# Ledger of designs, part 21: peptides against a protein of PDB entry 6J54

Target 1, 223 residues: chain A of PDB entry 6J54
Amino acid sequence: NENLFASFIAPTMMGLPIVTLIIMFPSLLFPTPKRLINNRTISIQQWLIQLTSKQMMAIHNQKGQTWSLMLMSLIMFIGSTNILGLLPHSFTPTTQLSMNLGMAIPLWSATVFTGFRYKTKTSLAHFLPQGTPALLIPMLVIIETISLFIQPVALAVRLTANITAGHLLIHLIGGATLALLNINTMTAFITFTILILLTILEFAVALIQAYVFTLLVSLYLHD
Target 2, 42 residues: chain B of PDB entry 6J54
Amino acid sequence: QFQFTGIKKYFNSYTLTGRMNCVLATYGGIALLVLYFKLRSK

## One batch from the design tools (peptide)

Design b1_p14_1_s2 (made by RFdiffusion4, then SolubleMPNN; from b1_p14_1, 9 letters changed)
Fold by OpenDDE base, seed 4:
Structure b1_p14_1_s2 (fold): chain B 223 residues (1-223), chain C 42 residues (1-42), chain A 14 residues (1-14)
Amino acid sequence: as target 1 above (223 residues)
Amino acid sequence: as target 2 above (42 residues)
Amino acid sequence: MDLNLLLQALLSLL
């Protein structure tokens, strides 16, 4: 592939963008359970959702637990899209900064506004860390306000950069392995082994980024 | 527990209310400065 | 199947 960034171009079919279909596809992997005792795959999914829900909602009060459905859907969406993005010749929507900003900004704004609405005193106090020297208070308040506005950008960029970098690295190492096959088979085998290890790492990264994104949104809600 | 008296009771970095007041005071000060320069330019 | 062919086939999927 001459174009290293070809995998990140929004796919089109017959001139129509199929990104919407790709974004909706992960939802098909998580069917709604209808039985009390479901099959093994759905049971495992429910178990994982239950575990993650329990862990993430443990830091929230009853009002914060209202966000459980939103946060669980978010982690499942990002996680599934990231994992599916590691399939060969697949397009990963989370490599698009626009998509990640589209998720980060509304969720961030919702958490911030919710915080200011229900815990105004605590939210305002959050702009000043406890124990700050008096002379540093004005400067630190300004820095903390800037930090607040950087949060949605940091969420989006972190997810985009990690997934994009992983895909690029897999592509580059894969291309290098192919090139080395014609030069030295032994070196190609070593490079291929590295590629396998890297792909395994990227599976972990894909899940970690989904978790971190959701966790940070949850943390902003808690603050 | 810190015992604050006087102005430190309302403006401190240790109590929740004190921190809130410090933040509000900072924003208020910035707003007044911006207003001052805006009015001075007119 | 030759290891090289298998490797090429697998790498072609990337």
Scores: peptide ipSAE 0.016, ipTM 0.716, DockQ to the pose 0.013
Fold by OpenDDE base, seed 3:
Structure b1_p14_1_s2 (fold): chain B 223 residues (1-223), chain C 42 residues (1-42), chain A 14 residues (1-14)
Amino acid sequence: as target 1 above (223 residues)
Amino acid sequence: as target 2 above (42 residues)
Amino acid sequence: MDLNLLLQALLSLL
């Protein structure tokens, strides 16, 4: 009987951790184009990258658009790792809060520091919404400051919680289905149907969370 | 467009400069309070 | 029985 959290343990082979190989594996799925007319798979990938790039960079000025490469690499990395994590007996690095915080904190700090460097007045003024009554100014500034520091935590926890919860649900419903197969076939069929629907949902969630993570980082840069 | 006179010109919640000054004043006040309590505890 | 075994094998991959 494997514990429910066995899938979240860092995998080892021959006593050596293979997490580094798992993290690097998604990069192999996106080869660089060499031809004017590429294979169908590469063409679809390029189309998706261009589509997402146009959508995300539409809100940014020319200076903000310099971040396009980093943001596109980020969404491709998170998205690919999340999708690969839905494979049986796979390990998803994005289920680890340490990894997501390791991405969120530097990106958040970079956006905040760039804001303070290039738009100091606007960034400082952002801590106080327009039209605030004078009596509420100190309290609201404190709240907005706290809100700013919660952003990287919320960003990391959102991704971690959604992916982890999805994996746990798949394991629980899958385990329940196996247990019910020996007890009542009809109920097992119902749980299996739920498992299929949940798996489809998790594919969507995997992509959505990658998009939301990157989008929020992009929005923080815009602000 | 709001026309502010006197201190309200520099400390208001409507203009960009006014909001910035309010934020700086708030942080400055908090820093002074923390400094006061730190010095008092010594 | 055969379908059950197939389903168990498939679910064992999860």
Scores: peptide ipSAE 0.016, ipTM 0.711, DockQ to the pose 0.012
Fold by OpenDDE base, seed 5:
Structure b1_p14_1_s2 (fold): chain B 223 residues (1-223), chain C 42 residues (1-42), chain A 14 residues (1-14)
Amino acid sequence: as target 1 above (223 residues)
Amino acid sequence: as target 2 above (42 residues)
Amino acid sequence: MDLNLLLQALLSLL
């Protein structure tokens, strides 16, 4: 079972952790445009960024749109790291809960503090839903406060669990296909087909989780 | 526009200011309870 | 190259 979780061990080279290099690598895949008419790859990247930016910023007012650069960088970072993590024998930093909490907690705290700073009345009123009966007000306020503190944890755990579970499932089915090759080639072919379908699903999950993470951060900013 | 009179003017679940006051009152009540138990334990 | 050997090689990358 140690072999199953070996892909989640932080890689070291010459006794030094190379996790920093792995985290920085996705940034090299997105060069800044210098020309009016760029290469096809850069043009596609810009088009995708513009589409996602337009979709995510449609919810925000002019002051909320100042966060566009940070949110776009976040979705590109998480999405690229998750996709690169699906490469064989690659380490995905987003499988580490510490990294995801390290992103979720500051972003969540920033949105909460900005809410309390600029919209104190609306942010405090958010702890009590409209139309609640008077007897349930104290209990509901407590539940809503607990819910607020669970938000960064749920955000980090969702990303970590989905990526980690996907990787483990690929390894398990991959191991099963290898074992079945020696027993029955027909069953091995079926399991291999499932493995291919699963890998395609994991590519979709990798992008969706990046989008959901940024969207939820954006939604907390809107509140 | 709901016209609330008396205590309901300040503690309403429908108005923004009323909701804020309810939240502050609940936190204040909890803080006083915690303070009471802390002072009693000493 | 046999299909089984190719499949084993591909699966060994996972």
Scores: peptide ipSAE 0.016, ipTM 0.699, DockQ to the pose 0.012
Fold by OpenDDE base, seed 2:
Structure b1_p14_1_s2 (fold): chain B 223 residues (1-223), chain C 42 residues (1-42), chain A 14 residues (1-14)
Amino acid sequence: as target 1 above (223 residues)
Amino acid sequence: as target 2 above (42 residues)
Amino acid sequence: MDLNLLLQALLSLL
């Protein structure tokens, strides 16, 4: 009788939460280059970072590109934590809604306040789409205001829900496969195949969610 | 180029300034309504 | 080693 949610409980060692160490662990996987010609692994990492940075910053003006370091650190952090979370017996901090809200709310607020500070007219005008009939203006402004406040919540919940659901599915299908091994080997093999496909999908989802999270923050900054 | 005259010049859904003014007017109206009901409840 | 035992061992890691 295994608890389905046991993997989402914050691990403790000697009564102390290890969550902080787990959150910091991905930073150890990205060493700073010290040589002109780096090792193959570091070169690949730098290449990937450069590619992602070029893709994300292509949308932004010069002022928006000042956020490149933060956005790149964010995508690398979320992506690495999500991938590491798919390892057996690992804890994924991004399954915690508190963590994702803790990232989403400040980043969202920073982008919104930056928008209001530097582009007040455009930011205020964003609450009203172009071409709106005059009678719908008050209602639409209210809806757009509500939409704005839902953005950080949607951002956090999207990441949390996708990663959590993936982990739960892997756990459930894995448990079902184990149970079916003693009942019918053929059905267990089918379930195992589904599990493999699902795990591959979750690796992709882990990266996509990191990208989407960072991209949406970036888009909010661009607006 | 849309040439707006009169009140439509300041309150339109096509220009940035017009949209901004519409948004401000909406928030101002809501604030006044809230203030009205708050004062009425006293 | 039986394939089932190997599979059980691998699945036990999940």
Scores: peptide ipSAE 0.016, ipTM 0.711, DockQ to the pose 0.012

Design b1_p14_1_s3 (made by RFdiffusion4, then SolubleMPNN; from b1_p14_1, 10 letters changed)
Fold by OpenDDE base, seed 3:
Structure b1_p14_1_s3 (fold): chain B 223 residues (1-223), chain C 42 residues (1-42), chain A 14 residues (1-14)
Amino acid sequence: as target 1 above (223 residues)
Amino acid sequence: as target 2 above (42 residues)
Amino acid sequence: MDINQLLQLLLSLL
């Protein structure tokens, strides 16, 4: 492949961008339950949602638990898009930094604003760690303020970088395997084995990054 | 726990109120400095 | 199908 980054270009079909359809597609994978006892697939999905919901909401009080629906929808969206992105010739929207910033900044701002609205004293006091020497107070407050503003950027970049790097590695190792097939079959077999292991790892990374993204948003809400 | 007297009661790094006041004082100081330089530049 | 052709086909999907 001449362009290593071709997989990250927004796809077009019949001259029209289909990014919107790709973003909406994960919603079709999670049908609403209609029965008391659903089929195995829906039951597993509900179990996973309940399990993750219990873990994430355990750190929140009753008011914080009102965010459960949004946080669970977020993890389901990011997780499903990341997994679907590992399919051949697929486009992963979460590789786009603009999308991840578009999610991170509003969520971060909402959590920070909520903190200042309902816990003003605690939120302001959070800029100064307990027990700091008096001489370091002004500098530390500034550093903590900068740290706060870096949070949404770090959140978005983490997701983008990890997913993008994974896709690039799969592409590079795959390309190397193809090139080595005509040179040395034994070496090509080794690189192919690495490719398989890497793809398995990327499935785990896809889920972990979705979880970490949502968890950090949830943690910022708690702080 | 900690009993502070004088100005340390209001500005300390141990109590919640003290920490808040330190943060506000820091931001207030920075704001005044920025304001001073802005007015000086005019 | 030769193993190399099959592997090339599979890898071409990536």
Scores: peptide ipSAE 0.014, ipTM 0.704, DockQ to the pose 0.012
Fold by OpenDDE base, seed 4:
Structure b1_p14_1_s3 (fold): chain B 223 residues (1-223), chain C 42 residues (1-42), chain A 14 residues (1-14)
Amino acid sequence: as target 1 above (223 residues)
Amino acid sequence: as target 2 above (42 residues)
Amino acid sequence: MDINQLLQLLLSLL
């Protein structure tokens, strides 16, 4: 079944990894605005960024809003890489757990350390939910501590699993459709329709996962 | 808002300071237990 | 182009 996972192997050309170029490519899709009134594409992009920035930063105070640039760049990066990964014969870097951990761990660490630095009392109190029975306090504090350390792993695994599962499903249904073409054209057409619907769903999933990843990082910063 | 007296004023699961103190007490207790077993084995 | 050829072409891109 090496063919099923071949699309997830890091691409190399002439023995050199081109993953770095693939990771940097989405940045070219978002040019810096140079005019007060830009073209339609840049205007729509800026409008979307402003809307997402407003809704994501609404839960943050002024100090938390300093992370707006980081969070917006993160959502744009993950979103663009996920969308580009849905192109035919494209490699999606976010299917690599190493990449997602590389994003999740530093961001999580930064949010946790920032929380302890500026809101020490609130951050320490976060390990104990309100209204906990006295007998459960030690156990719950331990569980909540473990939960904290699982957060970066959960962020990385969630993104990796969702994108990988989607790509595998598209590949499997696509392969099944090809196999059915030689057996029954009508059934192949049905499976192809399912494939189209699935690809549309994966576009939505790609954006949702980018949003959820960024939102959770934002929420960890708020907590 | 809850009014607590005595030890419940400092250790409770409702107030921010009480929750913080409970967390610190838990970590302190664990640290003391680990220290106790470490010193006992030495 | 036949529908089968179109389908094969589209599927070959996946």
Scores: peptide ipSAE 0.014, ipTM 0.711, DockQ to the pose 0.013
Fold by OpenDDE base, seed 5:
Structure b1_p14_1_s3 (fold): chain B 223 residues (1-223), chain C 42 residues (1-42), chain A 14 residues (1-14)
Amino acid sequence: as target 1 above (223 residues)
Amino acid sequence: as target 2 above (42 residues)
Amino acid sequence: MDINQLLQLLLSLL
């Protein structure tokens, strides 16, 4: 009875948008450790953060490692919001392209400006791959320039499309399962099994997309 | 390791400086073309 | 609760 896209409408309470509260909620799930030895939950969280931090920062020099806190906060934010978005009747802010562009463009700009500031020669040279034939140089520089500007868009759209498509698929298969319950219980059971498997897949996708988003931002910083 | 002479010393696709100069030359050329068309339209 | 009712309840949450 409901529109398939109803879950993507920004929720309001008493006429006021509550998107800000939803965005801030994941931050409450990651408290700052106060003790040398913490409880199991915080210890696991810190362990995961350390592992991911070690992996991502291995690419960067000491100056690049200053971005560690920002990148780790980003992956935790996107990952937690995506996972929470898989809860029934929940609103996922990362399904909004505006939000993802709002994150991607500043981060991309920061990496590009940082590159031009500290590695001007290397950054400019990046527009021309090594060994390019002389006749192709002007065209290739233009293409590479366009490619650079597409990066933040591709970053945002990838995240938005994957999460949105996953949600829609869950709703469609769920609706089909309900319809089949009245027709044939056996077929409904099969579709329900598919729905469960799909839900598990979407949990994985939610985490992977957070990782890929952060990793790509990190890679742009490395260039 | 690459030894270039003449114009190739400054404009090549192998050295870092050469690549940079090629990029700058390309942007400069585009800017001049845009400027030309802008002045022509006036 | 019948299995069908339980399934409907779970699916109604989606």
Scores: peptide ipSAE 0.015, ipTM 0.689, DockQ to the pose 0.012
Fold by OpenDDE base, seed 2:
Structure b1_p14_1_s3 (fold): chain B 223 residues (1-223), chain C 42 residues (1-42), chain A 14 residues (1-14)
Amino acid sequence: as target 1 above (223 residues)
Amino acid sequence: as target 2 above (42 residues)
Amino acid sequence: MDINQLLQLLLSLL
């Protein structure tokens, strides 16, 4: 009779929340290069960062590329936390909606405000798609305004829901596999195979969600 | 290039300025309506 | 160690 949501409870040690340490831990996995010829692991890491950076910044002009450091740090942070969260008995901070909202709202606000500051005309015009019939203009402007405010919520919920659902599914299937071991070994083996495939999928989802989160923030900045 | 004359020059859904003006007009209209109902309620 | 025991051990880590 295990609590299915026990893995999502903020861990405490000696009565003190250790969430802060968990959030900071991924930063230790990304050391700064100190040599011209780095270690193989660091070289691969830098290569991956460069590849993702090139892809993310391809949509931005020179002014938008000033956000490269922030966006790359964001994707590395979310990606690393999501991957680390797939480790057994690990806590994933990104399963907490509060954390994801805490990231989404400021980033979204920053992109919107920067848009209004530097491209006021374009940003205001964005509320009305081109070629809209005159009768639909007021309604569409309202809808687009509402859509704008839903963006940070959708961004946070998407990340939270996808990661949380994946973790829950792994736990459920894992528990079912354990239960089936005592009933039928063959069915347990099938369930275990599904669990492995699901785990592989969740690794992909963890990276994709980090990428999508950062990409959408970047896209909002571009618009 | 769309050639707009008169009011359509300032309020259109095709030009950047026209779209901006339409958005501002919409928000202004909503604000005026809210103000009207607020004043009417008093 | 039986395969079932190994599997239980691995699953217990999850």
Scores: peptide ipSAE 0.014, ipTM 0.702, DockQ to the pose 0.012

Design b1_p14_1_s4 (made by RFdiffusion4, then SolubleMPNN; from b1_p14_1, 10 letters changed)
Fold by OpenDDE base, seed 4:
Structure b1_p14_1_s4 (fold): chain B 223 residues (1-223), chain C 42 residues (1-42), chain A 14 residues (1-14)
Amino acid sequence: as target 1 above (223 residues)
Amino acid sequence: as target 2 above (42 residues)
Amino acid sequence: MDINQLLSLLLSLL
């Protein structure tokens, strides 16, 4: 534990970055179903995907439904990477801002471009909320334009910050608990209990952040 | 339903077309201002 | 295994 941020350094093996392998690993957890009635694990996965797909795509029109595969793959990817990142001594790729920006910027640009292409009037009108006083229109249009460009950054930073903060908190409390073992066992037990509760919370946060990321991308597509 | 007459029919913050026109007018105005200052500096 | 050893082991994995 020389560096608090050592767990966030991109892992390398023999001088070669293994980040690519780590990023691809979650895909192995979701095998392609081959049977009409699959085993319990695949059936549960497909059921969850179906439920989330139904919920996410309920907001979209028929043309927006074409994004279902992309959005479902996105939520499964982020969710699985976040959950796997909570494993001991694991590297979470989503703690890297570069990765999250790499996902956010193309998806955001695609949604914005799609919006302008198919619904130009609605997309342009989105820069001005309804009922805005006439004097505030120029200022609000500028603010809304800036807000649009902040969307991919906010999308990436939100995911990065939440996952990173969670890992740091687990590390700090874990380190504190370890240090307290030699001082007071009772206090160490209390801190360990907090650590367990925190880890449970981080599992929830991991899934929520995946959902929020995908939901916001979906929402930008709808707008 | 809002009844707009005159220029308010085309530039309003309530209708979809009105909002679009307001946005375009704002961008157009900014572009013209930038162009004006750019030409003035030459 | 002692509770302290278990705790240390679990914490070392984190």
Scores: peptide ipSAE 0.014, ipTM 0.722, DockQ to the pose 0.013
Fold by OpenDDE base, seed 2:
Structure b1_p14_1_s4 (fold): chain B 223 residues (1-223), chain C 42 residues (1-42), chain A 14 residues (1-14)
Amino acid sequence: as target 1 above (223 residues)
Amino acid sequence: as target 2 above (42 residues)
Amino acid sequence: MDINQLLSLLLSLL
């Protein structure tokens, strides 16, 4: 049972935490293009980046598109770290709530402050939905204010919980299949099939969570 | 187009300015209440 | 290599 959370412990080498190296490692997988006609892998990467960029920035005006570099770097970072975290015996930094809060809070605050700075009237008006009855205005403003402050927490917890839960499920089912191999091979085969399906699902979840995280940050910027 | 007259022109839930004013009024009221209780507690 | 051994090896990597 104690081994269940062992994969979430920050790895150390020679007594030194190597988490920083793990966090920086995904950047090596995305080299900058140097040629007009790049290798197939780089071309596919650039194509994917362009597609996601066009899709995410479609909701933003020209001024909002200045955040494109940051948002694209964010989605690539979270996505790559999540995918790499699904590799055997790998550490996923995004399973750490501290990391996700460390990303969510500054990005959220930046979007909120940017909103108040450039669109003060709209941002202040956002605390009150249109058409609210007059008697509910004070209460709703308070609720909306609280909702605003919950946004970065929800953003971080969503990512952390989804990735962590997926890893735990893979670990548990993997352990169960291993235990069942010596008991009943047929049931072990069934659980193994479930494990494979779950791993495929987790690959999708890893990408989706990266996208949702970045999209929500982008959406908060748009509002 | 909603035509608001009087106080409703400045405090409404339909226009951006009206919504902003309502929010500011709410925060101002809360701040005044907090200030009142703080001064009363002293 | 037995299927069980292969499976155990694969599962041990997870």
Scores: peptide ipSAE 0.014, ipTM 0.713, DockQ to the pose 0.013
Fold by OpenDDE base, seed 3:
Structure b1_p14_1_s4 (fold): chain B 223 residues (1-223), chain C 42 residues (1-42), chain A 14 residues (1-14)
Amino acid sequence: as target 1 above (223 residues)
Amino acid sequence: as target 2 above (42 residues)
Amino acid sequence: MDINQLLSLLLSLL
């Protein structure tokens, strides 16, 4: 029986989980520069990292820019894992909610704690939007506190849901296309075209989710 | 810039300090309420 | 290799 969720099962080799190796594998794709003039691939990677770093750190002050390394490593990690996850028969670690929560909660907590440490007044004031009517202050403060605690969950679930849903949709449409090949080639071709468009979209989504995840962490740090 | 006088100077939703004080007052009130119910229940 | 076979092989990888 075809299991739609088979791709989300943690892979094992000889009874040993290889998830750690899979998670560490993207780091091998981004070697450190050793030469003044690097290879084309490394040069493009560095250029992209520089562009993204400039864009993301533009909203931060000097103290916030200390997070540049962490945020850039995060976006590279999530982006690379998501892209690698779109390879055939590959396991995508970011489909695991546990992993995404494991990233979201510490990063969120770090940003919140750093905010309370360095910008205590602004962080506390953030629980109350400006111009709130006096009667709504207690209720709104409660809502904002709840909203704060939902942030890491929303961050993790967004990434997990988008990647997982994309994979499932590719599998479903792929399976449907395969089934239709034996029934009607024309309909199979249409479905295959949709599959191609979807896969292209998922490549974009994979990168966008990495960017959004990192951007939101950065935004929480800024606020 | 809003110039508030009296209690509104310390508790307002427009100034940073006022917002902070409102938040602290809200949490303080909730904490006191929770404490009251906890002490009342036991 | 026929187009359908290639397509099937490609789809089998998905």
Scores: peptide ipSAE 0.013, ipTM 0.716, DockQ to the pose 0.013
Fold by OpenDDE base, seed 1:
Structure b1_p14_1_s4 (fold): chain B 223 residues (1-223), chain C 42 residues (1-42), chain A 14 residues (1-14)
Amino acid sequence: as target 1 above (223 residues)
Amino acid sequence: as target 2 above (42 residues)
Amino acid sequence: MDINQLLSLLLSLL
């Protein structure tokens, strides 16, 4: 069982941690366009960024749109790290809860602080849903307060759990397929098909989790 | 629009101000309870 | 190279 988690150990080279380099690597995949007419790959990339930006910021007013650069950089970072993590023998930094908490807590605190600073009345009123019976108000306010503090934890754990579970499943099914190759080729083919489908699913999950993470941060900012 | 009179005007679950006041009242109550127990322990 | 060997190598990379 310990071998299943070997891929989640922080890699070191010559005794030096290279995790920082791995975390910075996705930034190299997004060069800044300098030409009036860029190549096809950069054009498609910019087009996708613009589409996602328009979709993500559609719920925000002009003040909220000031966060567009941060939110877009976040989704690109998480998405790229998750996708790169699906490469063989790669290390996925987003499988580390510490990293995801390191992203979630500051972003959550920034959005909450921004909300309380500029929209104090609305932010305070958010602790009580409309139409609540009078007798349930104190309890519900407490629950909503607790819910607020659980948000950054849930945000980090959701990302970590989904990515980690996906990686574990790929390793397990992959190992099972390898073991079945010498036992029964037909069953190995079935498990291999499942592995392919699972890999496709994990690509989707990798992008969805990046989107959900960013969207939730955006929604917290909107409130 | 709901017409609230008296205490319900300031403490209601429908208006923004009413909701805010309810939240503040709840936190104030909790703070007073904590203060009470803190003073009682001395 | 046998298909099974290729598949095994591919799976070993995962």
Scores: peptide ipSAE 0.015, ipTM 0.713, DockQ to the pose 0.013

